# Peptides against a protein of PDB entry 6RGO, part 128

Target 1, 392 residues: chain A of PDB entry 6RGO
Amino acid sequence: MALKLLGFNQDATCFSVISSNKGVTIYNCDPFGKCFELEKSTSNDEELDFLVEMLFSTSLIAVVDKTIGASKRKKLKIVNTKRKATICELTFPHEIMDVIMNRKIICVVLKSDQIFVYDISCMKLLRTIDVRGEKLKSTSKFRNSEAVGDIGVRVSLSTDNNSILCYSSYSKSDKENAPLNDIVVFDALKCIQINVLPAVHQSNIVCIACSPDGMLMATASEKGTIIRVFKTIDTENDEPILVNEFRRGSRPSRISEMKFNHDNTLLACVGESDTIHIFALPVTTTEADANEDDTLQQSSHSLSSSINGLQYISKGLANRFGKIIVSKIPTQSQQRHVAYIKIPENAKYRIGFPKDTTNTIHICGEDGNYLVYSIPRNEVGPCTLVKSNTFD

## One batch from the design tools (peptide; made by RFdiffusion4, then SolubleMPNN)

Design b2_p9_6_s4 (from b2_p9_6, 6 letters changed)
Fold by OpenDDE base, seed 1:
Structure b2_p9_6_s4 (fold): chain B 392 residues (1-392), chain A 9 residues (1-9)
Amino acid sequence: as target 1 above (392 residues)
Amino acid sequence: MKVVEIKIS
């Protein structure tokens, strides 16, 4: 059967899939099994397309039916799965491209490059963000969206209550074809722009991940060769702080999803390649806890040497053209993965980090595999398969 | 679309 992955929820306790014959199915990860189904309403052989976002392990889901007709593609349904009832239905002026949520807010991304921010508790509109801005409203030549591929506004939201929203924005170039290579950091509760990261890549940003606490953000461009990690809120001399630059590979390959683990120690990425890559983030040891455990001298050979090379060379060349955040990180100091998972070629996979086990990753494939891997801590190598289940 | 709750056994 053709499966299409919708992905994991925020804490990787559930994942959602579309089955061509059944409709949408939600699986629980542990114990593994079906927990909810959304029955297909039509017998038509139309390819099923849905957006389904689940609020953690709750009975609240957001659903968009993208299969049938232009009117349904503009409708968001908030459903209580236990009551089998629609709580709210919203209709938008344009097709819904993405839906993200946490315990406080829901964001709806439209094909018009608009982001609608709602208070989830009452479904009141807090903000409409127009990513094109007022200058481009007059030249609303819809990019003939048939020929220009899946290049739209990308979003990621912190899973905490601070509700840090990161989104891709158009660079301030006078060119009609400005790339989506800026990032805006937005407090979605207060409706305030916190930060702007200009030109974080040379091409359009196609993937963004916000950390669970909203303190870090990862970005990837259409090239998918380099992943950059920034601080979201903190700045140094009013300039963005680049924390890490990771090399996924030498060949261009689209990254479809990235996620941080719950303690910000790992970043995983998946896409069109045969490999899920896992990168280690430097633990910011707050200097406070270094004092007590002096005693155990044992000679564990220091793999520590390669991380310390972040020399901040603050040379201020203020040239007038939009400052590409040229990685001050030498191309030689680009960190590689610390762990990996091999996946079948042409199988789409999604990733999730469980909350309770920081060195465990959940993955699911359109091949019908749900897999749990252990991530090695002290060595660079393959992840170990811990649990395997199948779904249809 | 109908929502069906499935018992995890």
Scores: peptide ipSAE 0.010, ipTM 0.550, DockQ to the pose 0.041
Fold by OpenDDE base, seed 3:
Structure b2_p9_6_s4 (fold): chain B 392 residues (1-392), chain A 9 residues (1-9)
Amino acid sequence: as target 1 above (392 residues)
Amino acid sequence: MKVVEIKIS
């Protein structure tokens, strides 16, 4: 049967799939098993297409039926899985491209490059963000919507209650064909723009991940060779907003998903390549716990990777909007993966980090495999398979 | 936008 993966929920306790014969199925990860099914409403042999976002392990899912006709693609249904009932239906002016949520917020991304931000508790509209309207204020020319292929606004939302929304925006360049290579950081609760990171890649951003706490974000372009990690908030400290630059590979390959683990120590990426890459993030030691005397002389052979000082050429153009982060991290300082998983060629995989085990990753494939891997802590190498299950 | 609250009775 053709399976299509929708992905893991926020805590990787469940994942969602489309089965051509059954419709939408949600699986529980532990104990492994089917926990919900949404039956196919149509008897036609048409290829099923859905968006499904689950709110953690709750009975709330957001569903968009994209299978047939332009009208259904504009409808968001909020479903109670225990009651098997639609509790809310919203109709949008344009096709829904993405839906993300946490315990506070639902964001709906439209083909019009609009983001609708809702309070999940009452489905009240808090904000409409018009990414094209922001571009039109900066660039005089309307881009005819027809020629913009698969490149739309990308979004990620923190899984915590801070509800930090990161989204791709158009560069303010006077070029008619300005790429979606800016990042906006937005407080979705307060409806305030926190930060703007201009030109974080040379080409369109196709993948964004926000950390669970909203303090970090990762970005990848359509090239998928370099992943950049940024702080979402400007700290008063002279610390660089660009925290890490990771090299996935030398060959172009689209990254479809990235995720941080729950303690911000790991970043995983998956896409069109045969390899899931896992990168280590530097632990931000909060200075507070420096006082306890424990003299354990463990001779950590610090691989002194000489962080050759980023010469921040502070060119003093203190214009109030967005420090141009033109710090080209030298290509020599690009960190590699610390761990990896080999996956079948041509199988689409999705990734999730469970909350309770920071060194474990969940993956699922359109090949019908649900796999749990242990991530090595002290060595660079392959992840170890711990658990395997199959689904249909 | 019409919010159709389906009141589940």
Scores: peptide ipSAE 0.017, ipTM 0.613, DockQ to the pose 0.050
Fold by OpenDDE base, seed 2:
Structure b2_p9_6_s4 (fold): chain B 392 residues (1-392), chain A 9 residues (1-9)
Amino acid sequence: as target 1 above (392 residues)
Amino acid sequence: MKVVEIKIS
C-alpha cells in the first residue's frame, strides 16, 4: 500500500498518514493506535493527496483535499474529529500549499506566495501577507516568475501562544529571480513584523523550523548541507544573531523537515538522506542564583563545547551583492550531529519531539514504521530504539 | 453547527 506521511502534530502525540486505500488516518503515539480516519471521498484510484494539520491532541484538524480537482485544492476544512463534522470551510483564490497552526493561529500558505493568518477561535482573518507583493514593492517589474517547480514560501509557527511566525521572503535584489533567502519574523497575534533576517542562505530556503517558544529559528537551503540557527526576536546592533551553524553533510541533500525539542536543547533534521541528524544547541544556562549550597558533586562534565564562535557579523563588506549572512563561523567550527538515526534509503520520514521527554524523538516512515528513539546525552553516536510499532 | 463557508475574494 502506498503510504504518504503528513507528519506529527506539534507535541508528537499523534501523526497523520495518507493510505491509498483508506484516506487520511491519524495515529496516537502512546498508547499506539488509530484515533481518527477520514474516509476517501472519491471511488477513483486517483492518488490521494491531502494536507492535514492537527491541533495537538485536540479534536481539531485542518484538512485540504489536494486530490484531483483545482477547486478542492483551494478549500480548507476545519473538522471536529469527535463529531466527524466540518466546523468551517474556507475557499481561497489559489491552491493551498501549506497549513500550520497553534492554539491561537492558523496560517494558510497559497501558491500565490500569500499567507493568510487567522484567529483559530473564530476563523477571523487577521492578516494577509503578500510575500510577492512585498517583492514587487522592491522590484518595479511585474514578471510573473512562475515559481519554477517546488520553490515556494516556507513557514514555521511557534507552538506556544506567542505565535511567532517565521516565513521565507524574496531578497531585495534587483534581480528578476531574487531567491527566497530572506526570513521574516512576524507576530501573528499582533500582526506586526518583528524582524527581518536578510539572505540567510545563498539559495532559496526550503525548510524552516521555529522553536516551540518562538525564540529560535533553524533554516536550510536547497543545498541542505548547512543548517543555521538564529534568534528570532533578539538583535545585536540591529543585526541578526546567528546562534549555531550545523553541518548536516558534505553532499547536497534536501531537508524536508526540522524540529526543535521542547526545551530548545536539540534540533533534528530529516530529508532525502539515509540519516536523521540531531544537533545539540548550547544550553543558555540562565544563571539561576548560585546561592543554594547543595553539595551534590554530580560531575556534570558540562560539554563545554567552547562556544568560541559568537563572531559578530561585522558591518564591513557592504559590497554590491545583497548582504548575505556569510557565516563567519569557520567551516572547521561547524558543529556536527551529536546523534543520528539511520533510516532506509528513499524512505520518507517525519520527525517529532514529545513534550515530556526532551531526549526522546518520534519518527514515522512511509515504510509503515513508527519508531521511538532515545537520544544519547554524553556521547556522539546512534540513537537507541526504545519502541517500535507498525501501521498500514 | 452551521458550516460557515467563508469565500475569500
Scores: peptide ipSAE 0.020, ipTM 0.626, DockQ to the pose 0.052
Fold by OpenDDE base, seed 4:
Structure b2_p9_6_s4 (fold): chain B 392 residues (1-392), chain A 9 residues (1-9)
Amino acid sequence: as target 1 above (392 residues)
Amino acid sequence: MKVVEIKIS
């Protein structure tokens, strides 16, 4: 049977799959088993396609039927699984490309590069973000929507209540073909733009992950060779703070998903390659706990060597060529993975980090495997398989 | 679509 993975929920307690014969199934991770099904409405051999986003372990799911021939690709249903009832139905002007949520916010991404931000509690529209409209204010030409292939606006939302929304935006370059290589950081609750990270990659951004607390963001381009991690809110001299630059590989390979663990110590990535990569993030020791005891008075001999070398750099004529200020992302030493999982070639996998175990990763494959791995702490190496289950 | 709750086995 063809399985299509929809992914894990925010805390990796559940994952959702499309089965060609059954429709949508939601599995619980522990204890492992089916917890919810959404039965196929049609007997036709049409390829099933759905968006399903689950709100943690709650009875709330967002569902979009994207099945071919179904005039429902513009319709979001919010379903209470316990009541077996649709509690809300929204119809959009364009096809729904993605749906993300947390306990406060639902974001709906359209094929029109619009993001609709809703208060989940009442389904009130808080904001419509028009990523193209922002571009059109900078660049007068509408791209015909038909030729924009698999490249659309990417989004990620913090799983906390702060509801930090990161989305890809078009570069302000005068080029008609400006890439989706800017990131906007948006407070989805207050509906305020917090930050803009310009030109974080040379090509379109195809994957974004926000940390659970919204303080970090990971980005990958179409090349998928380099992953960059930025601070979302903080800036240094009005410039974006690059925290990490990771090398996934030397060969181009699309990254389909990235996730932070719950304490922001690990970043995992999965995609078209035979390997899930796990990277270590530096633990920012907040200096707060260092205030206790040791008053060791070591006499700081301040050798104030005043090297006054005022080299007169001459005022050469700054010619007006619009240098795309590619922010000089400092050439941080590209770090490799600290851990990895080998997966079958051509099997699509999804990843999730459970909340209670920061060194555990959940993965599920279109091969019907649900796997739990332990991540090594103090060594670079393979993850250890801890649990395995199969699903159909 | 019909919604079915399944008991975890």
Scores: peptide ipSAE 0.010, ipTM 0.554, DockQ to the pose 0.041

Design b2_p9_7_s1 (from b2_p9_7, 3 letters changed)
Fold by OpenDDE base, seed 1:
Structure b2_p9_7_s1 (fold): chain B 392 residues (1-392), chain A 9 residues (1-9)
Amino acid sequence: as target 1 above (392 residues)
Amino acid sequence: SIDIELPPD
């Protein structure tokens, strides 16, 4: 059967899939099993397409049926899975491209490059963000985005209650074809722009991940060769702080998903390549706890991979045209993965980090595999398979 | 406003 992956929830306790024969199925990770099924409304041999976002392990899901006609693609249903009941239905002016949520906020991304921000507790609209801005409203040229692939506004939301929203934006260029290479950091609760990171890549941003606490953000372009990690809120001399620059590979390959673990020590990425890459983030040891454990001299040559946390002070070279160029870390100083998982070349995978086990990653594939891996901490190498389950 | 009772975890 053809499976399509929807992905993990925020804490990787559940994942969602589309089965061509059944409709949407939600699986619990531990104990492994089906926890919810949404039957397909039609007997037609039409390829099923859905957006489904789950709120943690709760009975709250957001559902968009993208299978049938342009009208349904504009409808968001909020469903209680225990009651099998629709709680709320919203209709948008344009097709829904993405839905993200936490315990406070729902964000709905439209094909019009608009982000609708809602208070989840009452479904009150807090803000409409127009990423194209007012100047581009007059040019009613909807790019016939039929021919230009999945280049649209990308979003990520912190899983905490601070509700830090990161989204891709168009660079301030007088060119009709400005790239989506800026990032805006937004407080979704207060509806305030916190920060703007200009020109973080040379090409369109296709993947964004916010850390669970909203303090870090990872970005990848359509090239998918370099991943950049920034601070979201903190600035240095009003300039963006680049924390890390990771090299996934030398060949272009699309990154479909990135995730931080719950303690911000790991960043994973997956996409069109045969490899899930896991990168280590430098732990900011606050200097305070270094004092006590002086005593045990044991000479174990731990290969301290010198994660020289060279805080490359991003000297924003203001070019003569007032464009801040994010300082590129020299190619020799670009960090590689510390761990990896090999996956089938033709299978799409999704990733999630469980809350309770910071050295564990959950993955699921369109091949029908749900896999749990242990991540090595002291050596660079493959992850170890701990648990395997199959689904249909 | 329809107050949405968030289901418990």
Scores: peptide ipSAE 0.040, ipTM 0.631, DockQ to the pose 0.370
Fold by OpenDDE base, seed 5:
Structure b2_p9_7_s1 (fold): chain B 392 residues (1-392), chain A 9 residues (1-9)
Amino acid sequence: as target 1 above (392 residues)
Amino acid sequence: SIDIELPPD
């Protein structure tokens, strides 16, 4: 059967899939099993496409039928899975491209490059963000919306209640072909822009991940060779703080998803390559005041991995055109993965980090595999398979 | 406003 992966929920306790015969299915990760099914409403042999956003392990889901020819691509359904009932329906002026939520906020991304921000508790519209409207003030020419292929506004939302929304925006350039290479950081509860990161890549941003707490953001461009990690809120001399620059690979490859673990110590990425990459983030050791006294000679050979504290090279190279180009960390100082998982070539996988086990990663594939891996702590190498299940 | 009772976990 053809499976299509939708992804994990916010805490990797569930994942959703489209089964060609059944429609949308939600699986629980532990204990592993089917917990919900949304029946196929159409008798046609049309390739099913859905957006399904889960709210953790709750009975609340947001559903969009994206099937080709379906008049439903503009409709968001809020469904109670326990009652098998639609509790709310919203209709948008344009096709829904993405839906993200946490316990406070639902964000709906449209093909028009608009983001609708809702209070989840009452489905009240808090804000409409028009990502093009800022561009149209600078560029008089409407690009016909049809020629904006696979490149649209990307979003990520913190899983916490602070509801930090990161979205891709068009660079402030008078050029008709301004890339989606800026990031806006937005407080979705207060409806306030809190930061803008200009030109974080040279090409369009295709993947964004916000940390669970909203303090970090990872970005990848169409090239998918470099991942950048920034602070979301904090700035240094009114400039964006680049925390890390990771090298995924030398060859271009699309990154489809990135995730932080729950303690911001790991960043994973997956995409069209045969490899899930896991990167280590520097732990800010708060210098706990080491009161001197306890002489216990535990001869633990601290492998002083001299993590050369790469000084924040905040030096934005102002190129001749006044664009802040995020200075590329020298290729020699680009960190590699600390761990990896090999996956089948061209298999679409999704990733999730469970809350309670920060060194464990959940993955699921369109091959029907749900896999749990342990991430090595003290060595660079492959992850160890801990648990496997199959689904159909 | 449709008051959405968030289903209890």
Scores: peptide ipSAE 0.035, ipTM 0.609, DockQ to the pose 0.341
Fold by OpenDDE base, seed 4:
Structure b2_p9_7_s1 (fold): chain B 392 residues (1-392), chain A 9 residues (1-9)
Amino acid sequence: as target 1 above (392 residues)
Amino acid sequence: SIDIELPPD
């Protein structure tokens, strides 16, 4: 049977799959088992396509049936899984590409590069973000969005209540073909833009992850060779703060998903490659208030060493060519993974970090495997398989 | 208000 993975919920307590025969199935991770099934609405042998976003371990799911007809692809259903009832239904002007949520917010991404931000408690529209609209004021050409394949607005939402929304935006370059290589950081509750990270990659951003607390974001381009981690809110001299630059590989490979663990110490990535990579983030030691009053009077050694040679390199004519503000992302030494998992070639996998075990990762495959791995702490190496289950 | 059931604490 063809399985299609929908992914883990925010805390990796559940994952969702499409089974060609059954429709949508939600599995609980521990104890492992089916917790919800949504039957297919049609008897046709059509390939099932759904979006399903689950709100943690709650009874709330958002569902988009993409299987049949352009009308269904524009319809979001909010379902209570315990009641087996649709509690809200929304219809959009364009196809729904993605749905993300936390305890406060639902974001709906359309094929039109619009993001609809809703208050989850009442399904009130808080904001429509038009990612093209800021650019359409300059370029009236409706690009037929039909011919541009899998390149669209990417989004990630913090799993906390602060509801930090990170989304890819078009660079302000006058080029007709400006890539989706900017990141906007948005307070989804207040509906305020917090930050803009310009040109974080040279090509379109295809994957974004926000940290659970919304303080970090990870980005990957179409090349998927470099992952960059930025602060979301903080800036240094109005410039983006690059925290880490990770090298996934030397060969281009699409990254489909990235996730932070719950303490922001690990970043995992998965995609078209045979390897899930796990990277270590530097623990920002919060300066503990070492009010250690340790009065050690150590001596005044006056190393006066000579600040010599400021050679005056001359004021040559910096001609008017538009500063492509290539953010001087500091050339941080590209770090490698600290851990990895080998997965079958051509198997699509999804990843999730459980809340209670920061050194554990959950993975599930279209091969029907649900696997729990332990991540090594003090050494670079393979993850250890702790638990395995199968699903169909 | 959308009626959602939280997991038990």
Scores: peptide ipSAE 0.046, ipTM 0.652, DockQ to the pose 0.577
Fold by OpenDDE base, seed 2:
Formats: structure tokens, sequence, C-alpha cells
Structure b2_p9_7_s1 (fold): chain B 392 residues (1-392), chain A 9 residues (1-9)
């Protein structure tokens, strides 16, 4: 049967899949097993397409039936999985492209490049963000550039209660085909734009990850060769802070998903390549008080000491047009992965980081494999398979 | 209010 992955929830305690014959199935990761099923609404042999976003391990899911019918693709259902009941139903003017949530906020992304921000507790609309309208205020020419194919607004939301929303926006360049290469950082609770990162890539952004605490974001373009990590809120001289630049590969390959672990020490990426890459982030040692004299010289020559060589190249060269050019970290100083997982060719995988074990990663494949890997901390190398399960 | 059943702590 063709499986289609919907992904992990925010803490990787569950993952969702579409089974062609069953509909949507949600699995628990530990103990491994089916926890919920949404039956197929149509008797037809139509290819099932759904969006499903689960709120952690709670009874709340957001569901969009994207199976045949332009009307269904515009309908969001909020479902209580324990009660098997629709709590709320919303209809949008355009097709729903993505749904993301945390304990406070639901964001609904439309094909119109609109983001609808809701208070999850009452489904009150807090804000409509019109990413095209923001572009049109800067560029007087109404080209209905239908976003050709898979290029649309990308979003990521912090899993914490601060509800930091990162979204891709159109560059303010007077070019008729301005790329989606700006990032806006938005406080989704206060409905305030808090930062703008202009031109973070040369091409359209196709993947964004916000850290769980909302303090970091990772971005990848359609080229998927370089991943950039920025601070979300903090600025240096009103300029964006580039924390890391990672090299996934030399060959272009789409990145479909990125995730931070819960302590912001790791960033994983997956996509069309045969390899999940895991990158180490510099541990910002908050200077905790140096006062406790306890002499345990355990020589944890942690890999942290070799990462300290990232001089903040804060030298944004403002070009002659006042555009912040994210200073390209020299290719020689671009960090590589610290760990990797090999996956089958042409298999779509999704990734998640469990909250309680910062050195493990959960992955699931359209091949029906759910796998738990241990991430090496002391050396660069392959992850070790710890647990495997199969699903259908 | 949407009644969200949390897991027990």
Amino acid sequence: as target 1 above (392 residues)
Amino acid sequence: SIDIELPPD
C-alpha cells in the first residue's frame, strides 16, 4: 500500500501517516502502536491527501481533507481524538497549504500566501498576514505571479508558549519575480512583527525550522546546499545575527524538513537525498556563576571546544542599495554534519526529536519503517540504530 | 473554549 508521511508531532511522541486504504493513522512512538485512526471519507479509489497536525500527545488534531474537491481543501477541522468529534470547522477562501500549531496558536497557510493566526483555545482569529499584500505595498505592479508549483510561503512555529512564528516573505526588490527569500519573525500571541531577515538566501526559501524556544531559526533554499541558522529576536547593530552556516552537500537537493532538538544543540535535515544530516550547534554556555569550586576535572573534551572558532562574522556588507547581505561564511569554514543516517533512495522520511533524550532522533519512512537512532556526541559518524518498528 | 484533554502529568 502507498504510505504518505504527515510527520511527527512537536515532541516526536507521535507520528501521522496516510494509508491508501485506511485513511489517516496516528502512531505512538513509545510504546509503539496505533493510537488513532481517521477513516477514509470517500469510497472512491482516489489518492488520499491530508494535512494533519497533532498538538503534542493531546487529544487535539487539526485535519484538512485534501482529497478531490476544491471545497474540502479549504476546510480545516479541529478534532478531539478521544471524543472522535469535530470541535470546530473553519472554511477558508483558498486552499490550505499548511497547518502548524503549539499549545497557544494555530497558523493556517493558504495558497494565496495568507497566514491566518488563531488562538487555539477559542479559535478566534488574531491576525491575517497577507504576504502578497506586504509585497504589493512595496511593489506597485499587481502581477498575479501564480506561485509556479511548490513555491509558496513557508512557516515554522516555536513549540513553546512564546509562539514565535517564522515565515518566508517576498523580497522588497522591484523585480516582478521577487523570490521568497526574506524571513519575517512574528510574535503570534501579540500579533507583532519583531524581526525581518532580508535576503537570507539567493533563491526561494523552501524549508524553515524554528527552535522549540523560538530563539533560533534554520533556513534552506530550493538549492538545499547550505543551511543557515539565525537568531530570531536578537540583532547586532540592527542587523540579523547569523549563528551557523552548515553545508549539507555540494549537489542541489531539496530539503523537505528541518528540526532542532529540544536543547538547541542539534539541527537535523531530511529531504530528497539518501542522507539525513545532523549538525551540532555551538552550545551557548550561559555563564552560570563560576563560583562552585568543585574540582571534578573530568576531561570531557567535548566537541564544543573545536566549535568556539566561529568568529561572529557580523560584517554584513551593506551593498550600495542598503540591502543587508548575509555575509557568506567562507566555504572552508562551513560546518559539516556531525552525524548522519543513510535512508533508502527515493524514500520520503520525516524526522522528530524527542524531548527527554536530546541525543536521539526519531525517523519514519513511507517504506513503513519507524526508527530510533542514537546520535554520537564524541565523534563524527553514523548514528546507531537503537529501536525499529514497522507500520502499514 | 476548546476542551483540550492534556495527558496526565
Scores: peptide ipSAE 0.053, ipTM 0.658, DockQ to the pose 0.585

